# Ledger of designs, part 4: peptides against a protein of PDB entry 5CWW

Target 1, 194 residues: chain A of PDB entry 5CWW
Amino acid sequence: VPKLQGPFDFDLNPEDEQDDEVELKDIYVIGEKPRVADLMRGEEEELEMMKEDQHNGLSLNIICLLSTSGQVKICLDIDGVEAQWLPPRSKNKRLFAPPPEPPSLLTFQTFDTLKPAEVTPDGWPMFSEDATSPYSFYVTHPAGITYISLTPWVFRLESELQSDSEAGTEFRIDLLAKGQGSERDRIFTQTRTQ

## One batch from the design tools (peptide; made by RFdiffusion4, then SolubleMPNN)

Design b1_p8_4_s4 (from b1_p8_4, 3 letters changed)
Fold by OpenDDE base, seed 1:
Order: structure tokens, then sequence, then C-alpha cells
Structure b1_p8_4_s4 (fold): chain B 194 residues (1-194), chain A 8 residues (1-8)
């Protein structure tokens, strides 16, 4: 049985006037890139091909949160939260280790997928995957469908995380955070047939 | 570190 994890603390960017009372409707998780070096011991040719594939994903988990209003929050798992399973019933009472400190998520970006006039109290927006890209997805609402891609920043962020140069890293990350964020495109809008 | 820069 999977262990319930949480609550999570959110490190919010203070510049994002986030309404503290966001009702979440859906969660979408993009797992960290696999450590190819650890998986491919002995297949040097495949390892080289995977290294050349510059589209090595982010080394951090990404947590996407979706509200009733169609607001999306993109959060980064800085602490490296791992999936936990309940211990099998049979083994001894491990001493109550003090509850681990709640994991923190860093809010990287917040944006809306709906216009104010499209928001309804009973709205139930949902995430769905893009089969063609692990860093792209859709938000579906009765008012319309929005395509989202994290590719404009994910690979650049990974490059900074793997950089041996400390010089200018803070500046480049600040530029990434303040720069053009995720791609967002409304691909379908429901026309109210009067 | 890059991670520290993300937190700042």
Amino acid sequence: as target 1 above (194 residues)
Amino acid sequence: SPLQALRS
C-alpha cells in the first residue's frame, strides 16, 4: 500500500500574489530524468546516444497543481521526495522515528488557463498527458483545452543544475525564473451555441 | 549552488 505523503510546504515566490484559498482539483507529476549512468552499466553505445540526446530531462521532480479556477502552479521538488510504501505488517514496531520534516516544494511559475468569464464554481479542470513529450500536457475544462509545455525552461534549468561553473549561476537562474515561462496555447474553445 | 539560487 502506498504511504500517504504530505502535507507539503510551499515556498512561494513572494511576487506571485497567490490567493491563499486555492481549491485544488488535480495534480500532475513529471518524474525526474532517470540516471542513465546507473541504469546502463555495460551499454556504452546506448549511453553515448542518450548523452547526445540533449533532451535529457530535469533532474528534479515537477509537481503541477490545478485549481478550480484553472490556475496552474508549477512546483519543483528540491528535497527529492521519494515514493514511500507502508512497511509490511509483519515486522517489529520500528521506533517512531520523529516524523521527517515536511518536504518543501518550490513554486517556480503560476499562470491561468481560463479567462475570468470562463470560471465556474462547479468547474472541474483536469490534466492530461501529451504522449509526444514528457514535459508537455493539457488542461481540459468545459470552456476549452489549453496546451502547456515546460520545454522553454526545463532544459536550460537542467543545464544550470549540472554546471560546474558557479559564476553567474544565480543570475542565469534569476533570468530563467523571470523570463518567458512555459508555453501556453488555447487549442480549443467551446462555443456557447445560443 | 544552483539549488540555493532557485530558493533565493
Scores: peptide ipSAE 0.200, ipTM 0.884, DockQ to the pose 0.762
Fold by OpenDDE base, seed 2:
Structure b1_p8_4_s4 (fold): chain B 194 residues (1-194), chain A 8 residues (1-8)
Amino acid sequence: as target 1 above (194 residues)
Amino acid sequence: SPLQALRS
């Protein structure tokens, strides 16, 4: 039986600490790049062909959160949360391991998809996938549709995570976090037919 | 580590 996981702690950037209780409406998860080498254990010939087509996706899960106001938070699963199963009801070894520390999500970026005048109290924005890219998606609201792409930073971040050299890594990661974030493009705006 | 750098 699958185990219910959570709650998750969110490490918010200091700038986000002032954000009052944001009512979340939707969640979008981008799973970590599958370790094809682990999945294809025994089929060496197919492994080489798949390595070429595998866009070097991020080795971390990405959790996107969407609020009623159209605010998006991009969070990284640094702890590597995996699917857990309920332990078999074996009566005996209740080793009360201290409850594992709750997994933390790191807030990488926060941004708005709506203008202040477009925000409504009853707004229900939703995520939808982009069939052409695993690291791109849409936010749909009655006021309009916003395209979002994580591609400007996700591949660079992965290159740092896989780097053998720790020299300058902290500096480069800091530049990634402070630099140009996710691409945002309003692809549709609903004209109010007065 | 790069992961530690993300947390700092």
Scores: peptide ipSAE 0.208, ipTM 0.886, DockQ to the pose 0.817
Fold by OpenDDE base, seed 4:
Structure b1_p8_4_s4 (fold): chain B 194 residues (1-194), chain A 8 residues (1-8)
Amino acid sequence: as target 1 above (194 residues)
Amino acid sequence: SPLQALRS
């Protein structure tokens, strides 16, 4: 039986202090890239090819949150939350290790997919996957459909996470966080029949 | 670390 995980603490970027209680409507999870080294035990040549692939995904899980207003929050699982299963009901009261500190999610980016005039109180935006890319997805709302891609930053972030050199890492990550965020493209807009 | 830099 899968273990219910949470609650999650959200570390908000100090610039995103919009304290407004955002009603969440949907969640979209992009799992971390598989540890190729663990999967390819015995295929050293293929492992080397996979390491050279510049399009290796992020080693962190990405949690995307969608509000009624069409706001998207991109959160990073820095703590490396893994799927957990309930231990078999063995009678031994395992000494409750102090409950592990709740896992934290880092809010990496927040952006809107709707114009203020498109926001409705009963709006129900939803995520949908892009079958062509693991780091791209769509937000569907009655007002329109928005394509989102995390590719502008995700691979650069992974490069920093895998770097053996700490020199300049802080600076480059700061540039990633402050720089051009996720790609957003409104691919469809519903015409209001007047 | 890169992860610490993300948290700052």
Scores: peptide ipSAE 0.202, ipTM 0.884, DockQ to the pose 0.795
Fold by OpenDDE base, seed 3:
Structure b1_p8_4_s4 (fold): chain B 194 residues (1-194), chain A 8 residues (1-8)
Amino acid sequence: as target 1 above (194 residues)
Amino acid sequence: SPLQALRS
């Protein structure tokens, strides 16, 4: 049985106005890229092909949050939260481990998928995956469907995370955070029959 | 570290 995880602390970008009334409706998780080097021990040829695909993904989990208003928050799991399972009932060892520090999620980006006039109180927006890319997905709402891609920044961020050079890293990451955000494209809009 | 830079 999966263990309930949380609460999570959100380190919000100070520029994000905390709307105290944000009701979350859905969550979408993009898992970290597999450590191919660890998994492909003994398959040197497949390892070379996977290294040549420079677009293997981010070494951090990405947590996407969706509100009733169609607001998307893209959060990065810096602490490396893993899926946890309830221990089998038999081990009564209450290891009084000190309460683990609550895992923190870093809010990387916040954006809207709906216009203010499209927001409804009973709206139920949902995430859905893109079968063609792990870093692309859709937000579906009665008003329309929005395609989202994280590819404009995710691979550049991974390059910085894997860089052996600490020189200028802070500056380059700041440029990534302030630079071109996620791609957003409204692929369908429901025509209001007047 | 790059991770520390993300937190700043």
Scores: peptide ipSAE 0.206, ipTM 0.886, DockQ to the pose 0.802

Design b1_p8_5_s1 (from b1_p8_5, 3 letters changed)
Fold by OpenDDE base, seed 4:
Structure b1_p8_5_s1 (fold): chain B 194 residues (1-194), chain A 8 residues (1-8)
Amino acid sequence: as target 1 above (194 residues)
Amino acid sequence: SRLVELAK
């Protein structure tokens, strides 16, 4: 049985003072790329073939949060939160382990999918996956459908994470966060027939 | 800081 994970501490950028009022409606998780080298230990020939077919992905989990207003937050799991399973009901709960510090999520990007005039109090936007890419998805709202792609920055971020140069990595990641954001395209708009 | 519970 999967273990409920959390609470997660969101290091929300202090400039987003309005973040405390954001009502979340949906969550979308993009898992880290499989460590094929770790999975294929002993099958070196198959590893080389899979490396060519490996759509290079991010080595971090991505957590997308969607608010009632159609705001999307893209968060990175820097601490590497792995799926935890409930231990089999063995009686020996060690009572006194201090609760582990909650893992921190880094808010990498925030953007809107709705215009202010499209926001409704009863709005219920939802995520849906793109079958063509793990780093692309849709936000569906009664006002319209927005295509989102993380591909403009995901591969660049991965290259920085794999670089042996510790010097300037933080600066380069900050530049990526401030630079070209996620691709957003409104693919459908619901016309209110008056 | 807002605590979000994630069900993976």
Scores: peptide ipSAE 0.016, ipTM 0.581, DockQ to the pose 0.051; fails the geometry check
Fold by OpenDDE base, seed 2:
Structure b1_p8_5_s1 (fold): chain B 194 residues (1-194), chain A 8 residues (1-8)
Amino acid sequence: as target 1 above (194 residues)
Amino acid sequence: SRLVELAK
């Protein structure tokens, strides 16, 4: 039986003190890139073809949160939350291991997909995947559809995570978070029929 | 801290 995971602690940027009032409507998870080299151990010819197309995705899970107001939060799973299974009911080892510290999610970016005039109290925005890229998706709201792409930063972040130099990694990640954000494009706007 | 339960 899969173990229910959570609660997750969000290291929310202190500037988002207003986060307590944010009603979440949807969650979109982008799984870490599988180490294709480890999975394809035995198919050497297909490995070479996949290496060329290996825009090596991010080695971290990305968790996107969507609010009623159309606000998107992009969170990074730095701790590497793996699927946990309930321990087998072995009767004897009630070693009360202290509850593991809740995994922390790092809020990387927060942005809006709706204009203030488009926000409705009964709004139910939803995520949908992009079939062409694992790092792109859509936010659908009655007011319109917004295309989002994480590609402007995801590959740079991966390069930093794979760098052997631990020195300055945190600083460079902070610069990435403050720098070029996700691409956002409103691809459809619902015309209010008067 | 806002605790979100992610149901897998």
Scores: peptide ipSAE 0.017, ipTM 0.576, DockQ to the pose 0.047
Fold by OpenDDE base, seed 3:
Structure b1_p8_5_s1 (fold): chain B 194 residues (1-194), chain A 8 residues (1-8)
Amino acid sequence: as target 1 above (194 residues)
Amino acid sequence: SRLVELAK
């Protein structure tokens, strides 16, 4: 049985003080890129081809949160939260391990998928995957369907994370967060039959 | 700080 992970501390941007009332309805996790070097042991030629592909994805997990209002929050897992399984019942709870510090998620972007007039109190928006890209997904609501793509920034962020220069990485990530946001496209809108 | 429980 998967272990319930959390609570996660969100470094909420102080501008999002209204976030205390946001009811979350769904979560979508994009796993870190596979360590190709570990998987392709013995296939040196294919490994070289895959290393040259700058589009191998992000080395961080991405956690997307969806509220009743259709707000999407994109969070980055900098601490490297791995899937945890419930310990087998037979192992004595090591009572004395200090509770692991709750992992911190870095809020990278927050944006809306619904207009204020489309928000309903009983709304249940949901994530769905894009079969063609791990960094694209859909938000489905009774009012419509929105396509989201993280590709405008994911590969740039990965390039920064792979840079040997630790100096200024935080500043460059902040610039990326303030720069080009995720792609958003409303692909379907429900026509209100008057 | 808002705490979210994630089910993996």
Scores: peptide ipSAE 0.018, ipTM 0.585, DockQ to the pose 0.051; fails the geometry check
Fold by OpenDDE base, seed 1:
Structure b1_p8_5_s1 (fold): chain B 194 residues (1-194), chain A 8 residues (1-8)
Amino acid sequence: as target 1 above (194 residues)
Amino acid sequence: SRLVELAK
Protein backbone atom coordinates (compact mmCIF):
# COMPACT_ATOMS: atom_id res chain seq x y z
CA VAL B 1 0.00 0.00 0.00
CA PRO B 2 1.50 3.36 -0.96
CA LYS B 3 2.16 5.54 2.05
CA LEU B 4 0.32 8.82 1.94
CA GLN B 5 3.11 11.37 1.86
CA GLY B 6 2.66 14.78 3.39
CA PRO B 7 1.87 17.29 4.58
CA PHE B 8 4.33 19.18 2.40
CA ASP B 9 5.34 22.67 3.40
CA PHE B 10 5.29 24.94 0.39
CA ASP B 11 7.73 27.77 0.55
CA LEU B 12 5.35 30.05 -1.29
CA ASN B 13 6.76 33.28 -2.60
CA PRO B 14 5.50 35.85 -0.05
CA GLU B 15 4.13 37.90 -2.98
CA ASP B 16 1.57 35.14 -3.60
CA GLU B 17 -0.29 35.63 -0.27
CA GLN B 18 -3.60 35.24 -2.15
CA ASP B 19 -2.62 31.65 -2.83
CA ASP B 20 -3.80 30.34 0.56
CA GLU B 21 -7.40 30.02 -0.70
CA VAL B 22 -6.56 28.18 -3.92
CA GLU B 23 -8.54 24.97 -4.30
CA LEU B 24 -6.38 22.37 -6.01
CA LYS B 25 -7.98 20.09 -8.63
CA ASP B 26 -5.06 18.11 -10.00
CA ILE B 27 -1.40 17.22 -9.47
CA TYR B 28 1.27 16.21 -11.99
CA VAL B 29 4.66 14.80 -10.97
CA ILE B 30 7.73 14.71 -13.19
CA GLY B 31 10.21 12.29 -11.65
CA GLU B 32 13.92 12.98 -11.48
CA LYS B 33 16.12 11.64 -14.25
CA PRO B 34 17.37 8.14 -13.59
CA ARG B 35 20.94 7.98 -12.34
CA VAL B 36 22.22 6.24 -15.45
CA ALA B 37 25.64 5.78 -13.87
CA ASP B 38 24.10 3.73 -11.07
CA LEU B 39 21.92 1.64 -13.41
CA MET B 40 24.51 0.84 -16.10
CA ARG B 41 27.29 -0.55 -13.96
CA GLY B 42 29.09 -2.71 -16.58
CA GLU B 43 27.63 -1.49 -19.90
CA GLU B 44 30.13 1.26 -20.78
CA GLU B 45 28.93 1.58 -24.39
CA GLU B 46 25.30 2.19 -23.45
CA LEU B 47 26.43 4.61 -20.75
CA GLU B 48 28.28 6.67 -23.36
CA MET B 49 25.22 6.74 -25.64
CA MET B 50 23.01 7.90 -22.78
CA LYS B 51 25.56 10.58 -21.79
CA GLU B 52 25.48 11.91 -25.35
CA ASP B 53 21.80 12.62 -24.92
CA GLN B 54 22.83 16.04 -23.56
CA HIS B 55 19.25 16.67 -22.57
CA ASN B 56 19.38 14.51 -19.50
CA GLY B 57 16.50 15.75 -17.38
CA LEU B 58 16.47 17.44 -14.00
CA SER B 59 17.91 15.58 -11.00
CA LEU B 60 15.02 16.90 -8.85
CA ASN B 61 11.39 15.83 -8.81
CA ILE B 62 9.00 18.46 -10.17
CA ILE B 63 5.52 18.74 -8.67
CA CYS B 64 2.91 20.67 -10.67
CA LEU B 65 -0.28 21.81 -8.94
CA LEU B 66 -3.45 22.91 -10.74
CA SER B 67 -6.23 25.00 -9.19
CA THR B 68 -9.90 25.44 -10.11
CA SER B 69 -8.99 28.82 -11.61
CA GLY B 70 -6.48 27.20 -13.98
CA GLN B 71 -3.47 28.44 -12.03
CA VAL B 72 -0.40 26.22 -12.30
CA LYS B 73 2.27 26.08 -9.61
CA ILE B 74 5.61 24.49 -10.41
CA CYS B 75 7.30 23.15 -7.27
CA LEU B 76 10.74 21.59 -6.86
CA ASP B 77 11.52 18.79 -4.44
CA ILE B 78 14.82 20.04 -3.05
CA ASP B 79 14.87 17.59 -0.13
CA GLY B 80 14.55 14.53 -2.39
CA VAL B 81 11.32 13.02 -1.07
CA GLU B 82 11.43 9.33 -1.85
CA ALA B 83 8.34 7.21 -2.34
CA GLN B 84 7.67 5.45 0.94
CA TRP B 85 5.68 2.27 1.28
CA LEU B 86 3.84 1.33 4.43
CA PRO B 87 5.99 -1.16 6.30
CA PRO B 88 4.50 -4.63 6.35
CA ARG B 89 2.30 -5.11 9.43
CA SER B 90 4.93 -6.71 11.62
CA LYS B 91 3.63 -7.11 15.22
CA ASN B 92 6.54 -5.17 16.68
CA LYS B 93 5.82 -2.29 19.09
CA ARG B 94 5.39 0.92 17.13
CA LEU B 95 8.01 2.96 18.83
CA PHE B 96 6.26 6.24 18.09
CA ALA B 97 9.22 7.96 16.56
CA PRO B 98 8.32 11.63 16.44
CA PRO B 99 6.70 12.32 13.08
CA PRO B 100 9.49 13.28 10.68
CA GLU B 101 9.55 16.96 9.81
CA PRO B 102 7.30 17.52 6.81
CA PRO B 103 9.31 17.77 3.60
CA SER B 104 9.50 21.20 2.00
CA LEU B 105 8.73 22.01 -1.62
CA LEU B 106 10.16 25.09 -3.30
CA THR B 107 7.63 27.03 -5.39
CA PHE B 108 9.59 27.86 -8.53
CA GLN B 109 6.90 29.38 -10.81
CA THR B 110 3.22 30.29 -10.75
CA PHE B 111 1.15 31.17 -13.85
CA ASP B 112 -2.40 31.12 -15.22
CA THR B 113 -3.77 29.04 -18.09
CA LEU B 114 -7.26 30.60 -18.13
CA LYS B 115 -8.49 34.14 -18.64
CA PRO B 116 -10.54 35.56 -15.76
CA ALA B 117 -13.72 35.33 -17.88
CA GLU B 118 -13.09 31.61 -18.50
CA VAL B 119 -12.88 30.73 -14.79
CA THR B 120 -15.96 28.98 -13.41
CA PRO B 121 -16.65 27.86 -9.81
CA ASP B 122 -17.35 24.31 -10.98
CA GLY B 123 -14.37 24.19 -13.33
CA TRP B 124 -12.28 21.03 -13.20
CA PRO B 125 -9.07 21.54 -15.14
CA MET B 126 -6.81 18.50 -15.53
CA PHE B 127 -3.22 17.69 -16.44
CA SER B 128 -2.29 15.34 -19.24
CA GLU B 129 1.16 14.19 -20.30
CA ASP B 130 2.94 14.95 -23.56
CA ALA B 131 4.11 11.66 -25.03
CA THR B 132 6.98 13.44 -26.83
CA SER B 133 8.63 15.11 -23.82
CA PRO B 134 8.75 14.37 -20.07
CA TYR B 135 8.98 18.12 -19.38
CA SER B 136 5.91 19.14 -21.39
CA PHE B 137 2.23 18.66 -20.58
CA TYR B 138 -1.28 19.96 -21.24
CA VAL B 139 -3.90 21.62 -19.08
CA THR B 140 -7.41 20.76 -20.25
CA HIS B 141 -10.41 22.87 -19.23
CA PRO B 142 -13.88 23.14 -20.83
CA ALA B 143 -12.84 26.60 -22.09
CA GLY B 144 -9.71 25.33 -23.83
CA ILE B 145 -6.43 23.40 -23.87
CA THR B 146 -3.05 24.92 -22.96
CA TYR B 147 0.32 23.42 -23.83
CA ILE B 148 3.05 23.93 -21.21
CA SER B 149 6.77 23.25 -21.52
CA LEU B 150 9.38 23.48 -18.76
CA THR B 151 12.26 23.05 -21.24
CA PRO B 152 13.20 26.78 -21.29
CA TRP B 153 14.62 26.51 -17.76
CA VAL B 154 14.83 22.86 -16.64
CA PHE B 155 18.15 22.10 -18.37
CA ARG B 156 19.69 25.35 -17.17
CA LEU B 157 18.61 24.51 -13.63
CA GLU B 158 20.22 21.09 -13.93
CA SER B 159 23.48 22.69 -15.07
CA GLU B 160 23.41 24.92 -11.98
CA LEU B 161 22.70 21.97 -9.66
CA GLN B 162 25.66 20.07 -11.12
CA SER B 163 28.02 23.01 -10.74
CA ASP B 164 30.75 22.56 -8.11
CA SER B 165 30.08 26.03 -6.74
CA GLU B 166 27.76 25.65 -3.75
CA ALA B 167 28.15 29.38 -3.21
CA GLY B 168 25.41 31.39 -4.90
CA THR B 169 23.30 28.41 -6.02
CA GLU B 170 20.19 29.84 -4.35
CA PHE B 171 20.77 33.18 -6.02
CA ARG B 172 21.19 31.59 -9.44
CA ILE B 173 18.04 29.51 -8.96
CA ASP B 174 16.15 32.68 -8.01
CA LEU B 175 17.41 34.36 -11.18
CA LEU B 176 16.19 31.41 -13.24
CA ALA B 177 12.77 31.56 -11.55
CA LYS B 178 12.47 35.29 -12.35
CA GLY B 179 13.92 34.94 -15.84
CA GLN B 180 12.57 32.97 -18.77
CA GLY B 181 9.41 31.26 -17.57
CA SER B 182 7.75 28.09 -18.77
CA GLU B 183 6.43 28.11 -22.33
CA ARG B 184 2.63 28.46 -22.50
CA ASP B 185 0.55 28.13 -25.65
CA ARG B 186 -3.25 27.98 -25.90
CA ILE B 187 -3.67 25.34 -28.61
CA PHE B 188 -7.48 25.17 -28.46
CA THR B 189 -10.23 27.55 -27.35
CA GLN B 190 -13.84 26.48 -27.08
CA THR B 191 -16.02 28.96 -28.95
CA ARG B 192 -19.24 29.62 -27.09
CA THR B 193 -21.86 29.39 -29.76
CA GLN B 194 -24.18 32.15 -28.71
CA SER A 1 2.15 27.20 4.71
CA ARG A 2 -0.03 25.06 2.44
CA LEU A 3 -0.09 21.41 3.32
CA VAL A 4 -0.60 19.28 0.21
CA GLU A 5 -0.96 15.57 0.69
CA LEU A 6 0.53 13.78 -2.30
CA ALA A 7 -1.16 10.48 -2.95
CA LYS A 8 1.26 8.47 -5.13
Scores: peptide ipSAE 0.018, ipTM 0.587, DockQ to the pose 0.050; fails the geometry check

Design b1_p8_5_s2 (from b1_p8_5 with D5E E8K)
Fold by OpenDDE base, seed 5:
Structure b1_p8_5_s2 (fold): chain B 194 residues (1-194), chain A 8 residues (1-8)
Amino acid sequence: as target 1 above (194 residues)
Amino acid sequence: SKLVELAK
């Protein structure tokens, strides 16, 4: 049985301190790239070819949050939250380890998929996957459908995470967060029949 | 910090 995980602390950018209680409607999780080294245990030759592919994905889990207003928050799991299962009913005394500090999620990017005039109080936007890429998805709302791609930054972020230079990594990640955001394309708009 | 409970 999966263990319930959370609560998660969100490190919000100070600009997002607007106390607007964002009502969340959906969540979309992009799992970290598989540990190729663990999967390829015994196939050393294929490991070298896969290391050259700059498009192997991000080593962090990505958590996308969607509000009623069509706002998307892209959060990064920096702490590496692993899936937990309820321990088997083995009678051994649960050493009450102090509850680990709640894992923190870093808010990397926030953006809107709807215009203010398209926002409805009863709106229920939803995520859906893109079959062509794990780092692309759609937001569907009654007003329209928006394509989103994280590819403009995800591979650059991975390159920074894999860099041996701990010095300046935080600065470079901050530059990535302030730089080119996720690709957004409105692929369908519902025409209001006047 | 906003705590979000992710209920599956």
Scores: peptide ipSAE 0.015, ipTM 0.554, DockQ to the pose 0.045
Fold by OpenDDE base, seed 1:
Structure b1_p8_5_s2 (fold): chain B 194 residues (1-194), chain A 8 residues (1-8)
Amino acid sequence: as target 1 above (194 residues)
Amino acid sequence: SKLVELAK
């Protein structure tokens, strides 16, 4: 049985503090790139081919959150939260280790997919994957469908994370967050036939 | 701080 993970503390940008009452409707997780070097120990030729694919994804997990209003939050798992499984019910009274400190998620970007007039109190927007890219997805709402791509920044962020310069990494990540955001394209809008 | 519980 998967272990319920959380609560996660969101380091929200101070500008987003006013949205304390955002009701979340869906979550979409993009897993970190596989450590090909660790998996392909012994297949040097395949390792070279996978290294040449410069589109090696992000080494961090990405957590996307979707609200009733169609707001998307893109969060980064900086701490490297691993999937935990409930330990098998062993009879041993393991002393309740103090609950581990809740992992923190870094809010990287926040944006809307709906116009204010399209927001409904009973709205239930949903994520769906793009089969062509792990870093692209759709938000579906009764008012319309929005395509989202993280590709404008994901590879730049990965290059930054792989840099030997530990100094100023947080600053450079902040600059990336404030720079060119995720691609957003409304691919379908439901026309209210009067 | 918003606390989100993730069920995998």
Scores: peptide ipSAE 0.015, ipTM 0.566, DockQ to the pose 0.051
Fold by OpenDDE base, seed 4:
Structure b1_p8_5_s2 (fold): chain B 194 residues (1-194), chain A 8 residues (1-8)
Amino acid sequence: as target 1 above (194 residues)
Amino acid sequence: SKLVELAK
């Protein structure tokens, strides 16, 4: 049985502290790139072929949160939250290791997909995947559909995470967060029939 | 810190 994971602590950007209680409507998770090297232990030849075709995806899980207002928060799982399974009901009271500190999610980006005039109290925006890219998705709302791509920063972030130089990584990640945001394109707008 | 409970 899958273990319920959470609660997650969100390290909110200080700029987001002013965001009132946003009602979340949907969650979209982009899993970390599988470590092919770990999976293919013993198949060295196939490993080389897969390294070339593997667009260097992010080695971190990405958690996207969508509010009623059409706000998207992109969160990074820096702690590496893995899928956990409920331990078998073994009678031995394993000494409850102190509950692991709740995993922290880093809020990397926050942006809107709706104009203020398009926001409705009963709005129910939803995520949907892009079959053509693991780092792209759509936000569907009655007012319209927005295409989102994380590709402008994901691969650069991965390069920083794989760099042997721990020095300045946090600074460079902060620059990435402040610099090139996710691509957003409104691909459809519902015409209000006046 | 905001605790978000991921609904199943």
Scores: peptide ipSAE 0.015, ipTM 0.563, DockQ to the pose 0.044
Fold by OpenDDE base, seed 3:
Structure b1_p8_5_s2 (fold): chain B 194 residues (1-194), chain A 8 residues (1-8)
Amino acid sequence: as target 1 above (194 residues)
Amino acid sequence: SKLVELAK
């Protein structure tokens, strides 16, 4: 049984004061790229081909949050939150491990998928995966379907994370967050037959 | 701080 993980502390941008009332409806997690070196210990030739594919993805987990209003938050897991399973019932050892410090998620981007007039109080927008890319997905709402791609920034962010220069990494990530955002395309809009 | 419970 998957363990409920959380609470996560969101460093919400202080300008999002209105965030206290945001009702979340769905969560979409994009796992970190597989450590190819660990998986391919016996296949040096395949390892070289996979290294040449500069587009192997991000070494961080991405957590996407979706509100009733169709707002998407893209969060980065810098601390490396691993999937936790409930311990098997048998070991009553309440190891009072100090409560792990709540993992912090870095809010990288926030954007809307709906126009204000499309927002409904009973709306239930949902994420769905794109079979063609791990860094693309859809938001489905009764008003329409929005395609989202993280590819404009994911590979640039990975290049920054792989750089040996620890100095200024936070500043460079902030510049990326303020730069080119995620691609958004409304692929379907429900026509209200008047 | 908003607490989000992630079900993995």
Scores: peptide ipSAE 0.015, ipTM 0.573, DockQ to the pose 0.051; fails the geometry check

Design b1_p8_5_s3 (from b1_p8_5, 3 letters changed)
Fold by OpenDDE base, seed 3:
Structure b1_p8_5_s3 (fold): chain B 194 residues (1-194), chain A 8 residues (1-8)
Amino acid sequence: as target 1 above (194 residues)
Amino acid sequence: SALVKLAK
């Protein structure tokens, strides 16, 4: 039986107004790239072929949150939250383990997919995957469909995370967070028949 | 900063 996880602490960017009234409608998870090196122990030739694909993805899970207003939050799982299962009933709960610190998600980006005039109180926007890329997806709302791609930053972030040089890494990551946002393209707009 | 957590 899966264990209920949470609450998660959101480390919001200080520029994000804590809108305590943000109602979430959907969640989309992009899993971390498999540690192919750990899985392919003994198959060095296949490992070399997979290393040549410089686009193997991010070593962090990405959690995308979607509000009623069509706001998307892109969060990074820094703590490496794994699926947890309920222990079998027979193991004595170690009553005295301090409660683990709640896992934190880092808000990397926040952006809108709707114009203010397109927002509806009964709107139910939803995520859907892109079959062509693990780092691309769609947001569907009655007002329209928006394509989103994380590819402008995800591979650069991975390169920084894998760099042996600690010097300047914080500065370069800060530049990535402030610089190139996710790609957004409105691929469909519903024509309001007046 | 929250970003310092990414650099560690």
Scores: peptide ipSAE 0.023, ipTM 0.681, DockQ to the pose 0.531
Fold by OpenDDE base, seed 1:
Structure b1_p8_5_s3 (fold): chain B 194 residues (1-194), chain A 8 residues (1-8)
Amino acid sequence: as target 1 above (194 residues)
Amino acid sequence: SALVKLAK
């Protein structure tokens, strides 16, 4: 049985002033890129071909959070949260181990998918995958459908994470966080039939 | 501070 994990601490970007308790309606997880080198041990020729596909993705898990208001938060798993399973019933849990410190997620970006007039208190927006890219998805709300792509920054972030030069990395990551955000395109809007 | 965690 999977173990319920959480609560998670959110390290907010200092520019995300909205400490407001956001009611979440959906979660979308983009897993880290597979370690091709670990998976293809012994298939050196295929490994070289897969390394040439420079679009291998991000080495961190991405957690997308969707609120009732249609706000999307893009969070990065820096701590490397792994799936946990409940121990088999027979092992005496050491009752006295202090609870582990909650894992932290870094809020990388926050943006809205709805206009203020489209927000409803009973709104239930949902994520859906894009079959063409692991770093693209849709937000569906009764008011409309928004396409989202993380591709403008995700590959640049990976390049910084894999750089041997620690010098200026923080500055470059800060520029990525403040710079070109995720692509957002409203592909459908429900016209209120008057 | 949070971005420093990414650079490590």
Scores: peptide ipSAE 0.023, ipTM 0.673, DockQ to the pose 0.572
Fold by OpenDDE base, seed 2:
Structure b1_p8_5_s3 (fold): chain B 194 residues (1-194), chain A 8 residues (1-8)
Amino acid sequence: as target 1 above (194 residues)
Amino acid sequence: SALVKLAK
């Protein structure tokens, strides 16, 4: 039986001090890039063709959170949360194992998809996938549709995570977090028929 | 910082 996981702790960027109780409406998860080498165990010929594609993803899960106001939070799963199963009802419940520390999500970026005038109290924005890229998606709200792409930073972040040199990695990641944000494009705006 | 956790 699958185990319900949580709660998750959110490490917010110190600039996002707005502890505002953000009412969440949707979640979108971009899974970590599968280790093609592990999936293709036994298919050596296909492994060579897919090696070129091995450079095209983040080794961390990305969790996107969407609020009623159309605010998107991009979170990184640093702890590598995996699907868990309920332990078999074995008699030896180690009743006294300290609860595992809750997994932490790092808030990498926060941004709005709606203008203040477009926000409605009953708004129910939703995520939808982009069939053309695993790192792109749409936010749909009655006021309009916003295209979002994480590609401006995802591949650079992965390069830093895969670098053998710890020297300056923190600084470069900080620059990534502060610098090139996700691409946002309002592709559709609902015309209010007055 | 949370970013330090990413760099490790």
Scores: peptide ipSAE 0.022, ipTM 0.673, DockQ to the pose 0.563
Fold by OpenDDE base, seed 5:
Structure b1_p8_5_s3 (fold): chain B 194 residues (1-194), chain A 8 residues (1-8)
Amino acid sequence: as target 1 above (194 residues)
Amino acid sequence: SALVKLAK
């Protein structure tokens, strides 16, 4: 039986701390790329070919949060939260281990999919997958549909995470977080029938 | 910083 996990701490940017009142309407999770090395134990030649494909995805889980206002928050699971199962009824709960610190999610990017005039109090925006890419999705709202792609930064972030050079990694990741936003394209806008 | 956690 799967164990319910949480709460999660959100490491928000100080600018986002004022948004304590954001009502969330949907969540979209992009799982980490499979550890091919663990799956292909004994197939060294195929493992080398798959390592050359720099487009295998991010080694971190991505959690996308969607508010009533159409704001999207892209969060990264840095702690590597794994699926937990209820322990078999074996008696030895070590009662004395301090509860592990709650896992933290890092807010990597925040952006809007709606104009202020399109926001409605009864709006219920929803995520939907893109069948062509695991790192692309749609946000559907009564006002319109927005295509989103994380591909501009995901593969570059992965290259930094896999780099053996600790020197300048923090600086390069900071530049990624500040510089390259997710791709956003409004593919449909609902015409208000006057 | 939260970014330091990404670099480790």
Scores: peptide ipSAE 0.022, ipTM 0.667, DockQ to the pose 0.528

